Peptides against a protein of PDB entry 5VZU. Designs and how they scored, part 140

Target 1, 271 residues: chain A of PDB entry 5VZU
Amino acid sequence: GRTLEDIFHEHMQELILMKFIYTSQYDNCLTYRRIYLPPSRPDDLIKPGLFKGTYGSHGLEIVMLSFHGRRARGTKITGDPNIPAGQQTVEIDLRHRIQLPDLENQRNFNELSRIVLEVRERVRQEQQEGGHEAGEGRGRQGPRESQPSPAQPRAEAPSKGPDGTPGEDGGEPGDAVAAAEQPAQCGQGQPFVLPVGVSSRNEDYPRTCRMCFYGTGLIAGHGFTSPERTPGVFILFDEDRFGFVWLELKSFSLYSRVQATFRNADAPSPQ

## One batch from the design tools (peptide; made by RFdiffusion4, then SolubleMPNN)

Design b2_p21_6_s1 (from b2_p21_6, 13 letters changed)
Fold by OpenDDE base, seed 1:
Structure b2_p21_6_s1 (fold): chain B 271 residues (1-271), chain A 21 residues (1-21)
Amino acid sequence: as target 1 above (271 residues)
Amino acid sequence: SKKLVDLSERIEQLRAEKAAK
């Protein structure tokens, strides 16, 4: 049978050939841009940096993972025939955790689909509400020409008296059963499995995940035609590995940190 | 459903486009 290595080599040959064809089509007019690694912040979910992605038919891709407050972003460093380099292949909302069910129910694609779509609708509602608040705030700064309206005199309206009879409404203290927020065992990974019918490049994905988040993935036709964002799940496995479940595509992409150290890869200090 | 296009199909398309130029 074809090994993962055989498939990898075949895909690498294809990517090299595509690179050669593309470079040859444009009369060798190539623009090189320096890539800088994003600075690490204390609040970053994991260390930002370069990750090697495995997409099913597209072979090997490089993605830059970066953090932007409560959002994470995967930016393509390598392009493909559908999505060019520099595009945001994944956008992750770190405010919206996905709670995976037990391992048995994780095999059910319809259950995962339900959970993700419910989170998607919440995200859409929050975007609509936040759009209204930003709209109302700008309208009221018409120039209040403060014409000094003259100080009409203080009519001393009389001090009507104090008859505050304290009604002793002895409202029984409703036992607010403080639902003990079981401290979300924030540190222990949960068992992880792909739903039935989700395609992976291989079965060698981590079988334990730390946490999951709602996200969107970018899909397009050849030449970046009709680009759209599709719902998905960002799966954090560990410090060096994450995945993305493309819900509508029924596919999984695994990303592993590039361990290579680069000299002079840090962004120049803002002068 | 929208799908990503296979890389091999795109390579063959690009070969055909290059042969026609």
Scores: peptide ipSAE 0.020, ipTM 0.559, DockQ to the pose 0.105
Fold by OpenDDE base, seed 2:
Order: sequence, then structure tokens, then C-alpha cells
Structure b2_p21_6_s1 (fold): chain B 271 residues (1-271), chain A 21 residues (1-21)
Amino acid sequence: as target 1 above (271 residues)
Amino acid sequence: SKKLVDLSERIEQLRAEKAAK
């Protein structure tokens, strides 16, 4: 029977071959494109820029993190055999914060799955409602044919009944102590652990996170076949580190800022 | 088509699953 080692060698050979094919496709025509760093904005969740991802067997992955109003985007700078360069590997909805449970319940993958799928359904509903408002605004300019539909008349009737007494019972207004929603303390990181059964290439990930958001990741077959968006969680650890939990893949990717200073990498000011 | 789950991770998972059986 195939050993686990045989399966590993066969797969590593296939991956190396796919990387070779993918790179060799460009040997006859090299196109160079200048990449500009996104300008930093005051409302950006963290400074935009280049991040190094850990994607298991894919090797060194470089992504550009950028902010677009209430959305964040990870764009591939490096391509791989599945997803070419320039694709949006992750798309984050900054309107839909994920609240992680306590550290004990964070170990439960089914709990995280429930929370993420509930948010995915809300995002889907908001997209449907926004589609209806755009649709209904065009339909109502139908001509007001003033059809004078007629005066029909009817009718009756009557009855009665009586007395019941005014029971005075002066129930004291129980002070509904409005539980002041404690402003989510933006400054204190919460304890963080990966759910059981989520694979991580490195156990060396931050054990504290600032906040989490709903997002989607791009997945595809070799040669960018059957591309689809899969649900996940963007995890902000600090100014220089974020993660993405791929829910359906049960995997975690850690991204660390590239600390290299690039001269002349700033986008030209829009004139 | 599955994003290649790091078949190294899947093999490690299969090793762990086989060691737990």
C-alpha cells in the first residue's frame, strides 16, 4: 500500500512540477509592472503595505494589504500554481466584526463556524436588500393611469358589551437599568487560540488579538480553475501582523509586515 | 477544486489521525 511518506513524496513532486510549469510559462515573455504602496489614511485599521504570508507548501507569499472604506483587501503580489498575481486573495468586511468567545469556547471549531456562518447570512441579506432598493427605484415611474375605481357602499352593525371595573394596581416602574454597553475597550487585546482541528504551519502565532472581522478568501484549482470565495475570519493581532482563518479549509494563514524600506514606492499623488 | 490543502499538513493530520486510532 502507499505509505504516508510515498504520498508526501508524490505530492511534493507534483507541487514542485506545478511551480516549475507555472514559472516556465513566462520564460518566453517577462512583463515587469511597478508596484506602488497604497497611501496611508487616518481611518485605516493599520498602515497598508506588503505582508509575507505563510501558506504551507506554497512557500513565500507576498500580499499587499489596502483599505477601501469599510473593506480591506489582500492582493497577491506573488502568484502560485492556483491563484495568479494580482488576484484578491482575501477580502475583509470591516462592517462585520466577529466577536470571539472566551478562550475555552474558542477551542470549539463548531462555535466559530456558527458565528461566521451567521455573519455570512447577514451579509447576504444586506446584499439582497441593497439590490431591491436599486431595482424598485426604477420600477415606480410607470404612468399613473388614474383609473376611477368605484364607490361601493356597505354596511352594518351593532353591538354592546359592558362594565369591567378599574383595578388600580400601581405596579412600581422597575428601573430597567440600561446595561451600559461597555465601550469595547479598543486597547486591550483578548486571549486568542486556534480552534481544535484548524491546521497552522507554525504554532508560533500571537496568543492575543485586537479584533476580528468577517471576510472571504479566494480558492482555486491548478491553473486558476473553478475560482470561488470561501468564508473566513480576519484576525488583527497588531500593527504588523494579521491572520486569516479559512473556515471550510480548516486552515490558518499568518501574515507579517515586510519591514523593508522601499525608496520611490509611494503612489504618485493624484493630480 | 480544493486549494491545495498543504498536503504536508494533510499528511501530518493523517499521521495524527492514524496515531489516534
Scores: peptide ipSAE 0.024, ipTM 0.615, DockQ to the pose 0.110
Fold by OpenDDE base, seed 5:
Structure b2_p21_6_s1 (fold): chain B 271 residues (1-271), chain A 21 residues (1-21)
Amino acid sequence: as target 1 above (271 residues)
Amino acid sequence: SKKLVDLSERIEQLRAEKAAK
């Protein structure tokens, strides 16, 4: 039977051939754009920058990791036949931490699937609730057609209603103990293993992770047809390595920091 | 994966498009 390696090899040959066909069709008309590295912020989970990814059957990709408040973004620097350069290959919700089970239960794909789908449903509920608050605020500007009802001068009388004593019901404002958002304590590293049936191009991935977060990955057909977001897990291994588990694809992508120092890669300061 | 199934067909199409140019 074809091994997974044989399937990956055949598919890689096919992708290389597609890339060769595409590049040959453009008669070496290459457009180069300068890419600026995102500025680092103190609240960034790790230093933003360029990462090289092993994307299963799709080969080597370059992704820019950037942070946007409680969201992280992986932007494709290299395009592929499915997803062009500049697209957001991964979107990470840093509000939705994934707690991995023990190492034995991490091997169970159904357990990871359950955990991810529960978080997906919470994210969906929060989006619906936030959409309702934004919707209710717009509904009350019904046009007050102030029909100018004529000013009939009803002279009605000055009834002195009596001095009802102000009951000083000093309702103590219940201290809404603002649940102190525990500063995202750099979680103690936990043992990490891929679930059985999740394909990795390389079995040499970090066996300890710091944190995991809910995220979505972009998938599409060739030529960016029918693009959709699929649920997954962002896995922070260390300052220079992260992974993404594509739940529906049953695949893992490992991303490692590009250690090359680029001169003049910093974004120009906004003047 | 959706990405895999369309590949062979798309390669054949692209080969045909390249052979027709």
Scores: peptide ipSAE 0.019, ipTM 0.541, DockQ to the pose 0.048
Fold by OpenDDE base, seed 4:
Structure b2_p21_6_s1 (fold): chain B 271 residues (1-271), chain A 21 residues (1-21)
Amino acid sequence: as target 1 above (271 residues)
Amino acid sequence: SKKLVDLSERIEQLRAEKAAK
């Protein structure tokens, strides 16, 4: 019987063949676009840049990781038959940290699924509420032409109200128990394992993660048909490695920083 | 996975398209 590895190898060879057929089918007409590395900011979770992804079905993908306030984005530099280059393969909500359970419970896919779906519902509610506030605030400023009501001269009644003594109501300062912001444990990674039934192409993934966030991944049929966002988990391992768990696909993608230095790859300053 | 099934179908389609040219 074909092993899963044999199937993956055959599909990888066939992807190369597809790429060759596509390049040949379009008369080798290639459009080249310059890519720029995003500028690094001090508040960036890690240094932005190029990451090499291992996709089980697609082989090697290059993704640009960039930070946009409380959001991170993975933009495809390499296209595939499903998702063209320049699409956002992953969108990460840095406001919605996922706490992974202990190592034993991390093996339970249903527990991870529950945690992710609860965060997805919170994100949906926040988007609906923020959409209503933005919608209601713009609708009511119809220009009420306030007709200038004539300034009736209200008279200057000078009444000297008396010296009411300031009662020293010594309101005890209620101890606002500053909820001790648990110091962001920036230092010690937690043990990490993939849930049972999540497919990884490589079992050699980091067994310790720094933090996790809610995110969505882009999935589509061939030719970018029926594109949709599927829920997932962004896993930061270290400065040079992150993963994405595709919840509905039960798959894991590992991304490693491209260590190559590029000259003149910095984004032009916004004019 | 959906992506793998889609891939096999599209390779067969592309082979058919290339054989028809």
Scores: peptide ipSAE 0.020, ipTM 0.560, DockQ to the pose 0.070

Design b2_p21_6_s3 (from b2_p21_6, 14 letters changed)
Fold by OpenDDE base, seed 4:
Structure b2_p21_6_s3 (fold): chain B 271 residues (1-271), chain A 21 residues (1-21)
Amino acid sequence: as target 1 above (271 residues)
Amino acid sequence: EKPLVDLSKMIEELRKKKEEE
């Protein structure tokens, strides 16, 4: 029977061959598209821009990170045999923070899985409720034919008088104990470790993270066949590094900012 | 050492499992 190693070797050879075929086919018909960097906003979680990821057989991939209100998106700049360029490889819901447990419990994949799946169900519920509100709001605008009921001119009823006795009721100002909004402790990173059984390309990932969010990653077969969204965790390490844990795949992808400065990479202002 | 499971392989393995279910 084929060993897992044989299947891996065959699959790696196929991916290399596919990459070679694609590269060789495109050499004759390259369409160049200019990529513009997203504008930075003060409310962006980190500066948007290009990040490099390294995936097992795919090698170096480039992803554009952008912010869209309470959502972040990773868009593939480099395609691979599974997912073409321009696809949203990751979608992050910045409304749904993932709280990682202590470092000991972070090693438990089942605990991370539980936390992520609970958030996934909340997101599904919110989508269903929001779909119902959008559905119910459209149903009630039946065309009320506003029959022009005639403007009957009815009468001037009178001017009753002035007596303005100012009741002095001196309601004591109840001390509104300003609940001191504990300043969002933006600063203290928590210890981070991958769960046991999550595959990483290397062990050289940040061992401290700032925050985590629920997200989904795009997965597909070769040639972008049967694309689907799989649940995961976006992990913000710092201003220049983030990760994504692919829950179902039990894999981790690390992304690092491309430090190159690009001239004229800003999107043209809409004229 | 678990071989670096290629993302594409993991996807294919997940698909095969879904087709067998």
Scores: peptide ipSAE 0.022, ipTM 0.574, DockQ to the pose 0.443
Fold by OpenDDE base, seed 1:
Structure b2_p21_6_s3 (fold): chain B 271 residues (1-271), chain A 21 residues (1-21)
Amino acid sequence: as target 1 above (271 residues)
Amino acid sequence: EKPLVDLSKMIEELRKKKEEE
């Protein structure tokens, strides 16, 4: 039978060969597309831009991080055998903060899995409720065939007089107990460790994080076959570093800002 | 086949299968 070593070698040879074929295709016909850096907004969690990261066996990848209201997006700048360039590798829901436990409980993968899956179910419920409101609103526009009711004549009904006594109905101001939005405590950096059994290609990841959010990552077979979204955790370390924990894959990707200064890479101002 | 994103995970899953046989 195939040994573990045989399967590993066959898979490595296939991935190396695929990477070689894909990289050698760049020598034949390079279509260059200009990439614009997204403009920074004051409300952006960090400065948007290019980040270098590792995704699986593919090695060095480049993603563009951008902000879209309460969502963040990682877009592939480099393609791989599974996911082509221009695809959204990560989608982050900035409405759904993940609170990591203490450092001892962070080592427990099952605890992280529980927290992420509870948030995933909440996100699904919110999508179903929003889908029902949108569904009920569309059902009532049956075509009112407005039959042209015939023009009945304007009977000039007479000008009855002005007696507007102002009733002072003193409606008591019902105390709308404004549910105090707990101020989003600007999360003091907390100790961070990967759960046991989460693989990292780089053991040199930051040991403190600022905040975490629920997100989904795109995974696909070779040639972008059967693409699906898998749950994960976006981890903000600092202004120049973030991570993504792929929950179902038990893997961690570290992304670091590309420090290269690009001349004329700013998006043209919307005219 | 689920895309095995990490060779280390492939090795771990295959080790686990080999311990179950």
Scores: peptide ipSAE 0.020, ipTM 0.555, DockQ to the pose 0.168
Fold by OpenDDE base, seed 5:
Structure b2_p21_6_s3 (fold): chain B 271 residues (1-271), chain A 21 residues (1-21)
Amino acid sequence: as target 1 above (271 residues)
Amino acid sequence: EKPLVDLSKMIEELRKKKEEE
């Protein structure tokens, strides 16, 4: 029978081979594509740009972080054996802030799992409700066959008179309690620790976080087989660092801003 | 096949499978 060591060795060989294939594809790339940095917007959670990260067994990756209203997106600049370049490695829902518990309860993976799964269920409900409103509007344009209904004679209904007493029904304007958008408190950094059993490549991650959001990560087998979105937590540490906890994978990826100044990396102004 | 995110987790999952067989 195969030993655990044999299976581990075979998997390591496969992973190394796939990494070599992907790296060699870049070296043999005859087509150079220019990457443009996203323009910064005043409403962006942090400055968009290039981040270097570590993802599980895949090693170093480069991700472009961009903002799209109430969503953030990490797009792979580097491919890996599982997920090719140009794919959205992470999608962050900036509508769904995650409140981390105290530092003691942050060590409990089941508590983090509960919090994330409750948010995931709310996101699914919102998607179902929004899907129903879009669906009902299109159904009723059945072709009304204009059957020529015969011209029934307009009976002259009599001109009854004018006594419209103005009822001053002072309808109180129902206070639409504008759900107070809790100002994005750039809150004081909360103490942060990974749950027990969440793997990190580096123990050197920030021990304070600014805020967390619900997100999904893209996962796939080798060669981009069976791609799926898995729930996770986006952790904003600071202007230059964020993390992603892959909940189902029990892994953590740390992303740090690429501090290199790129000349002419800005998108051309739309003429 | 689920993407193997962590080799340590893979080893743990393989151990569990071997205990269930």
Scores: peptide ipSAE 0.018, ipTM 0.556, DockQ to the pose 0.165
Fold by OpenDDE base, seed 2:
Structure b2_p21_6_s3 (fold): chain B 271 residues (1-271), chain A 21 residues (1-21)
Amino acid sequence: as target 1 above (271 residues)
Amino acid sequence: EKPLVDLSKMIEELRKKKEEE
């Protein structure tokens, strides 16, 4: 039978071959596109820009992180054999924060899976409800002038009586202790560890995170076949580093800001 | 060293697993 090692060698050979084919397809025509950095906004979670990622065996990837209201997007700047350049590799829902458990329970992959899948179902429900409100608003066609059929004067029915005493029982107003939303301790990052069984390229990832959000990642076969969105967790470590946990793939990708200063890379001001 | 499972292979393994369930 093929050993696990044989299957890995065959797959790595296929990946190298596919990467070679995709790069060699450009031998006859190089198209250059200028990339503009997205403008920074005050409400952006971190400064938008270029990040370098390490994702599986693909090696070095470059993504553009941008913010779009309550959503963030990672757009591929570098293509790979599976997903071409210009695709949205990650989509982050900034409405749906993931609360990580304590450091001990973060080692449990099933606990992280439960939390992420519960948030995925909430996102699905919100999309269905918002779809219904948009559907019902179109159906109110014009007022049919319903002619006023003369309503007959139905009858008198009667009088029953009496007395029951006013029991004064002065129920004390139970102080609704407003559960003070503990201000999310904005200053001290939470201890962070990958769940057991999540593969990282390197064990050199930040052991403290600022916040996490629900997101989806794009996956596809070679040549962008059968593209689908898979659930995951966006992990903000700091101003220059974020991660993505691919839940179904049990994989972790670390992204670090490209520190290069680009002259004239700002988008032209909208005239 | 755990071989770096490529994304393509992870997808193929997940597809096979879904066809077996």
Scores: peptide ipSAE 0.021, ipTM 0.580, DockQ to the pose 0.480

Design b2_p21_6_s4 (from b2_p21_6, 12 letters changed)
Fold by OpenDDE base, seed 4:
Structure b2_p21_6_s4 (fold): chain B 271 residues (1-271), chain A 21 residues (1-21)
Amino acid sequence: as target 1 above (271 residues)
Amino acid sequence: EKPIVDLPKMIEELRAKRAAA
């Protein structure tokens, strides 16, 4: 019987061949698009830019990481047989931080799965509630024909007097010690390990992470068939490295900053 | 050891598989 390893090797070989055929076919109209680096903002989680990653069987992937308020996006710069260039390979919700358990419990895939799926349901609820508020707010501006109801002069009700002594009930305000939310020490990395059964192409991933967030990854069949968003975990390791755990695929992608400086790659100022 | 993917050999093997299918 074919081993899972044999199937994986055959699939990698097929993807490499597909890429080779595609690049070697003269009939392929190559469209070139200029890519601009996103401007950096002071509130960005890390400096935006180009990252190189290992995307499962696809080999080397180039993505652009950008920040959009409380969302981050990984946009594919390199296409593959499944997902074309310019698609959002990952979408990160920076509102939904994931707290990883201790290292022992981090090895449990079912625990990570539980945490991610609970966050997914919260995100779904928030999207439904926000959709209802946006829907109800537009419906009630029916044109209120302001019929000018005539100003009836309501009368001078009189000035009655004075003296009610204020009783000094000195109720001591109970000092609600606002538990100072200790500013989550954004600086101390936590120990990190992949869950058992999550595949990584390289065991050389950072063993310490700064923070994790809920995200979704894009998956599709060959030719971008049946594209869907699957739940995952964005893992910030440092200023130059992040990962994505694909929950349903049981896979991990590591991304590292492209250290090359690009001249004239800045986005044109919005006029 | 990183598996040295011999791309030329792999392409030849895949061409041979396609010609046999």
Scores: peptide ipSAE 0.012, ipTM 0.442, DockQ to the pose 0.040
Fold by OpenDDE base, seed 3:
Structure b2_p21_6_s4 (fold): chain B 271 residues (1-271), chain A 21 residues (1-21)
Amino acid sequence: as target 1 above (271 residues)
Amino acid sequence: EKPIVDLPKMIEELRAKRAAA
């Protein structure tokens, strides 16, 4: 019977072969494209830029992190046998913060799964509601041909009547308890641990996180077959490090900022 | 550009060869 090690070894050999075939096909037709760094905005969660991913069998990946209002995106700069360069490997919804439980409950994968799936259902509901409002507005301007109906004329009448007293219904102003936006505790990192059964390439990940958000990751078969979005957790550790938990894959990817300075990497000003 | 080699088909052929060995 095939052992788990045999299956893993066969899969690794296949990935190495696919990587070799993929790279060797480009040796004959190299198209160089200049990559520009996204401009930093004051409202960006962290400085946008290049991050080095360390995850799984794919080895080293470079991802561009960029911010687009209430969304962040990780775009692949390096392709792999599954997902080509230029694809959005992660999409992060900055509207949907994930609150991690205490450190003991963070070890429970089912608890993290519950929290993420509850947020996923809220995101789906919001998308359905926003789709309905956009649909109803377009329908009704049929051209009513204004037929010019004619001028008829009449008449007078007159009269008076009286006083009805307005009742003082003193409706008490219900104290709108302003749901105190819990000040985003910007300061102390929450203790962080990966759930049991989530694979990390190294146990060397930050043991404190600043904040977490709902996101989706792109997965595909070899040659970009059957691409789909899977639910996950974006974990901000610090200004230079973030992670992504792939919920369905039970895997963790750590991304670290590329500290290299690039000359002339700024995006051309939009003319 | 599309890869010159159909990678999915090549994987299926490799899997079929491994299943026959």
Scores: peptide ipSAE 0.016, ipTM 0.490, DockQ to the pose 0.041
Fold by OpenDDE base, seed 5:
Structure b2_p21_6_s4 (fold): chain B 271 residues (1-271), chain A 21 residues (1-21)
Amino acid sequence: as target 1 above (271 residues)
Amino acid sequence: EKPIVDLPKMIEELRAKRAAA
């Protein structure tokens, strides 16, 4: 069978050839930008940094994983023919954990699809509700041009009387059971398998995962045409490996931490 | 499903564009 290395080698040759063709088309005009590693925070799901990905159709890519509160982001360090460098290849919602079924039901793509689409609908509802609260607050400062409408006389409507006894209807405050944000307990690893019909370029993926989250992946045509976000599953395997299941594309990307230590890769402290 | 990118075809198209420039 093709090893990871063979797949990497073949796709690296193809990507190197593509890169060579592209760089040659632009008269070898290469712009180099220094990349800084994201600062690590204690609350980060794993250490942020560079990851080497196997993209199901595009071969080898480098992404930067970073954390932004309850969101994670994969940013392309290497561009491809569809998605240029600097784009967010994946955006992960760490609020929306996906519970994988048992190993037998994990083979069913339709079951994974159902679970992901249910979470996608919740995320859409939350975005609509949060959009309404932000919208209602801005509407009311229409400048009341107080046109001085003339002083029509105060008709003294009379003093109707007193005593209606306050009925103590002690409506028990319904305990809004605040859905206890179950702390992101670093769950015991669960058995993991790709659904039948999900394409992996490599069968050598971790067979145990720590947790999964809802996310979206960026797809586009050649030259970054018609970019769209597709639903998917972020799979945390360990501190150094994560995957992304592209639901609509029925593909899996495995990302492994770049083990190289970079001197002076930390962002300068903002003075 | 077709791969998002037919890399061989793209390489051929890019080679053809380079040869025409």
Scores: peptide ipSAE 0.015, ipTM 0.484, DockQ to the pose 0.071
Fold by OpenDDE base, seed 1:
Structure b2_p21_6_s4 (fold): chain B 271 residues (1-271), chain A 21 residues (1-21)
Amino acid sequence: as target 1 above (271 residues)
Amino acid sequence: EKPIVDLPKMIEELRAKRAAA
């Protein structure tokens, strides 16, 4: 039988052929676009920048990680046959932290799936509610022509009296001892393992993570056909490494910071 | 400009040829 390696090898040959055909068309006319590194902000979860990723069978990818308030984005610098360069391969909601279970329960894909799907439904509800508030606020600035309403006289409404019935019902406030949520020690990484049945190209992923967030990943057919966003988990390992679990694809992508320094890669100051 | 070659279609055709061989 064909091994997974044989299938990946054939797929990689197809990707190379596609790249060759694409570069060989138009008389080898290549358009180069300058990439600017995003400026670092104090509130950024980690330093923004270039990361090298391993995405399934596609091999080496370059992604730009950037922060946009309470959202993070992974933008493809390298395109593939499914998703062109410049697309947002991942969008991370930094408002919606994923709490991973203990190490034993992390092996259960269905448990991770439950947790992620519950957060997805909360995100959908918040989007529906926020859409309603934004709609109601715009309607009321009709130009109220200030017609001067004439001063009609204050009729003296009478002072009805004092009936003071003292009903005693002294319902004891049951001391709901708010179980002091022990402040989850924000500094120590938790043990991390991929669920059983999640494919990773490399088993050499970090076995400890700092925090996880809800996110969505972009998937498409060849030629960017039927693009959709699928639920996933952004996993921050450290300052230089993050992962993304593609829930529906049952796959894991590991991203590591590009350590190369680039001169003059900063965005021009807005004039 | 759109690629002159329909890469998706070309790959589907190549896959179909490989599956038939």
Scores: peptide ipSAE 0.015, ipTM 0.482, DockQ to the pose 0.040

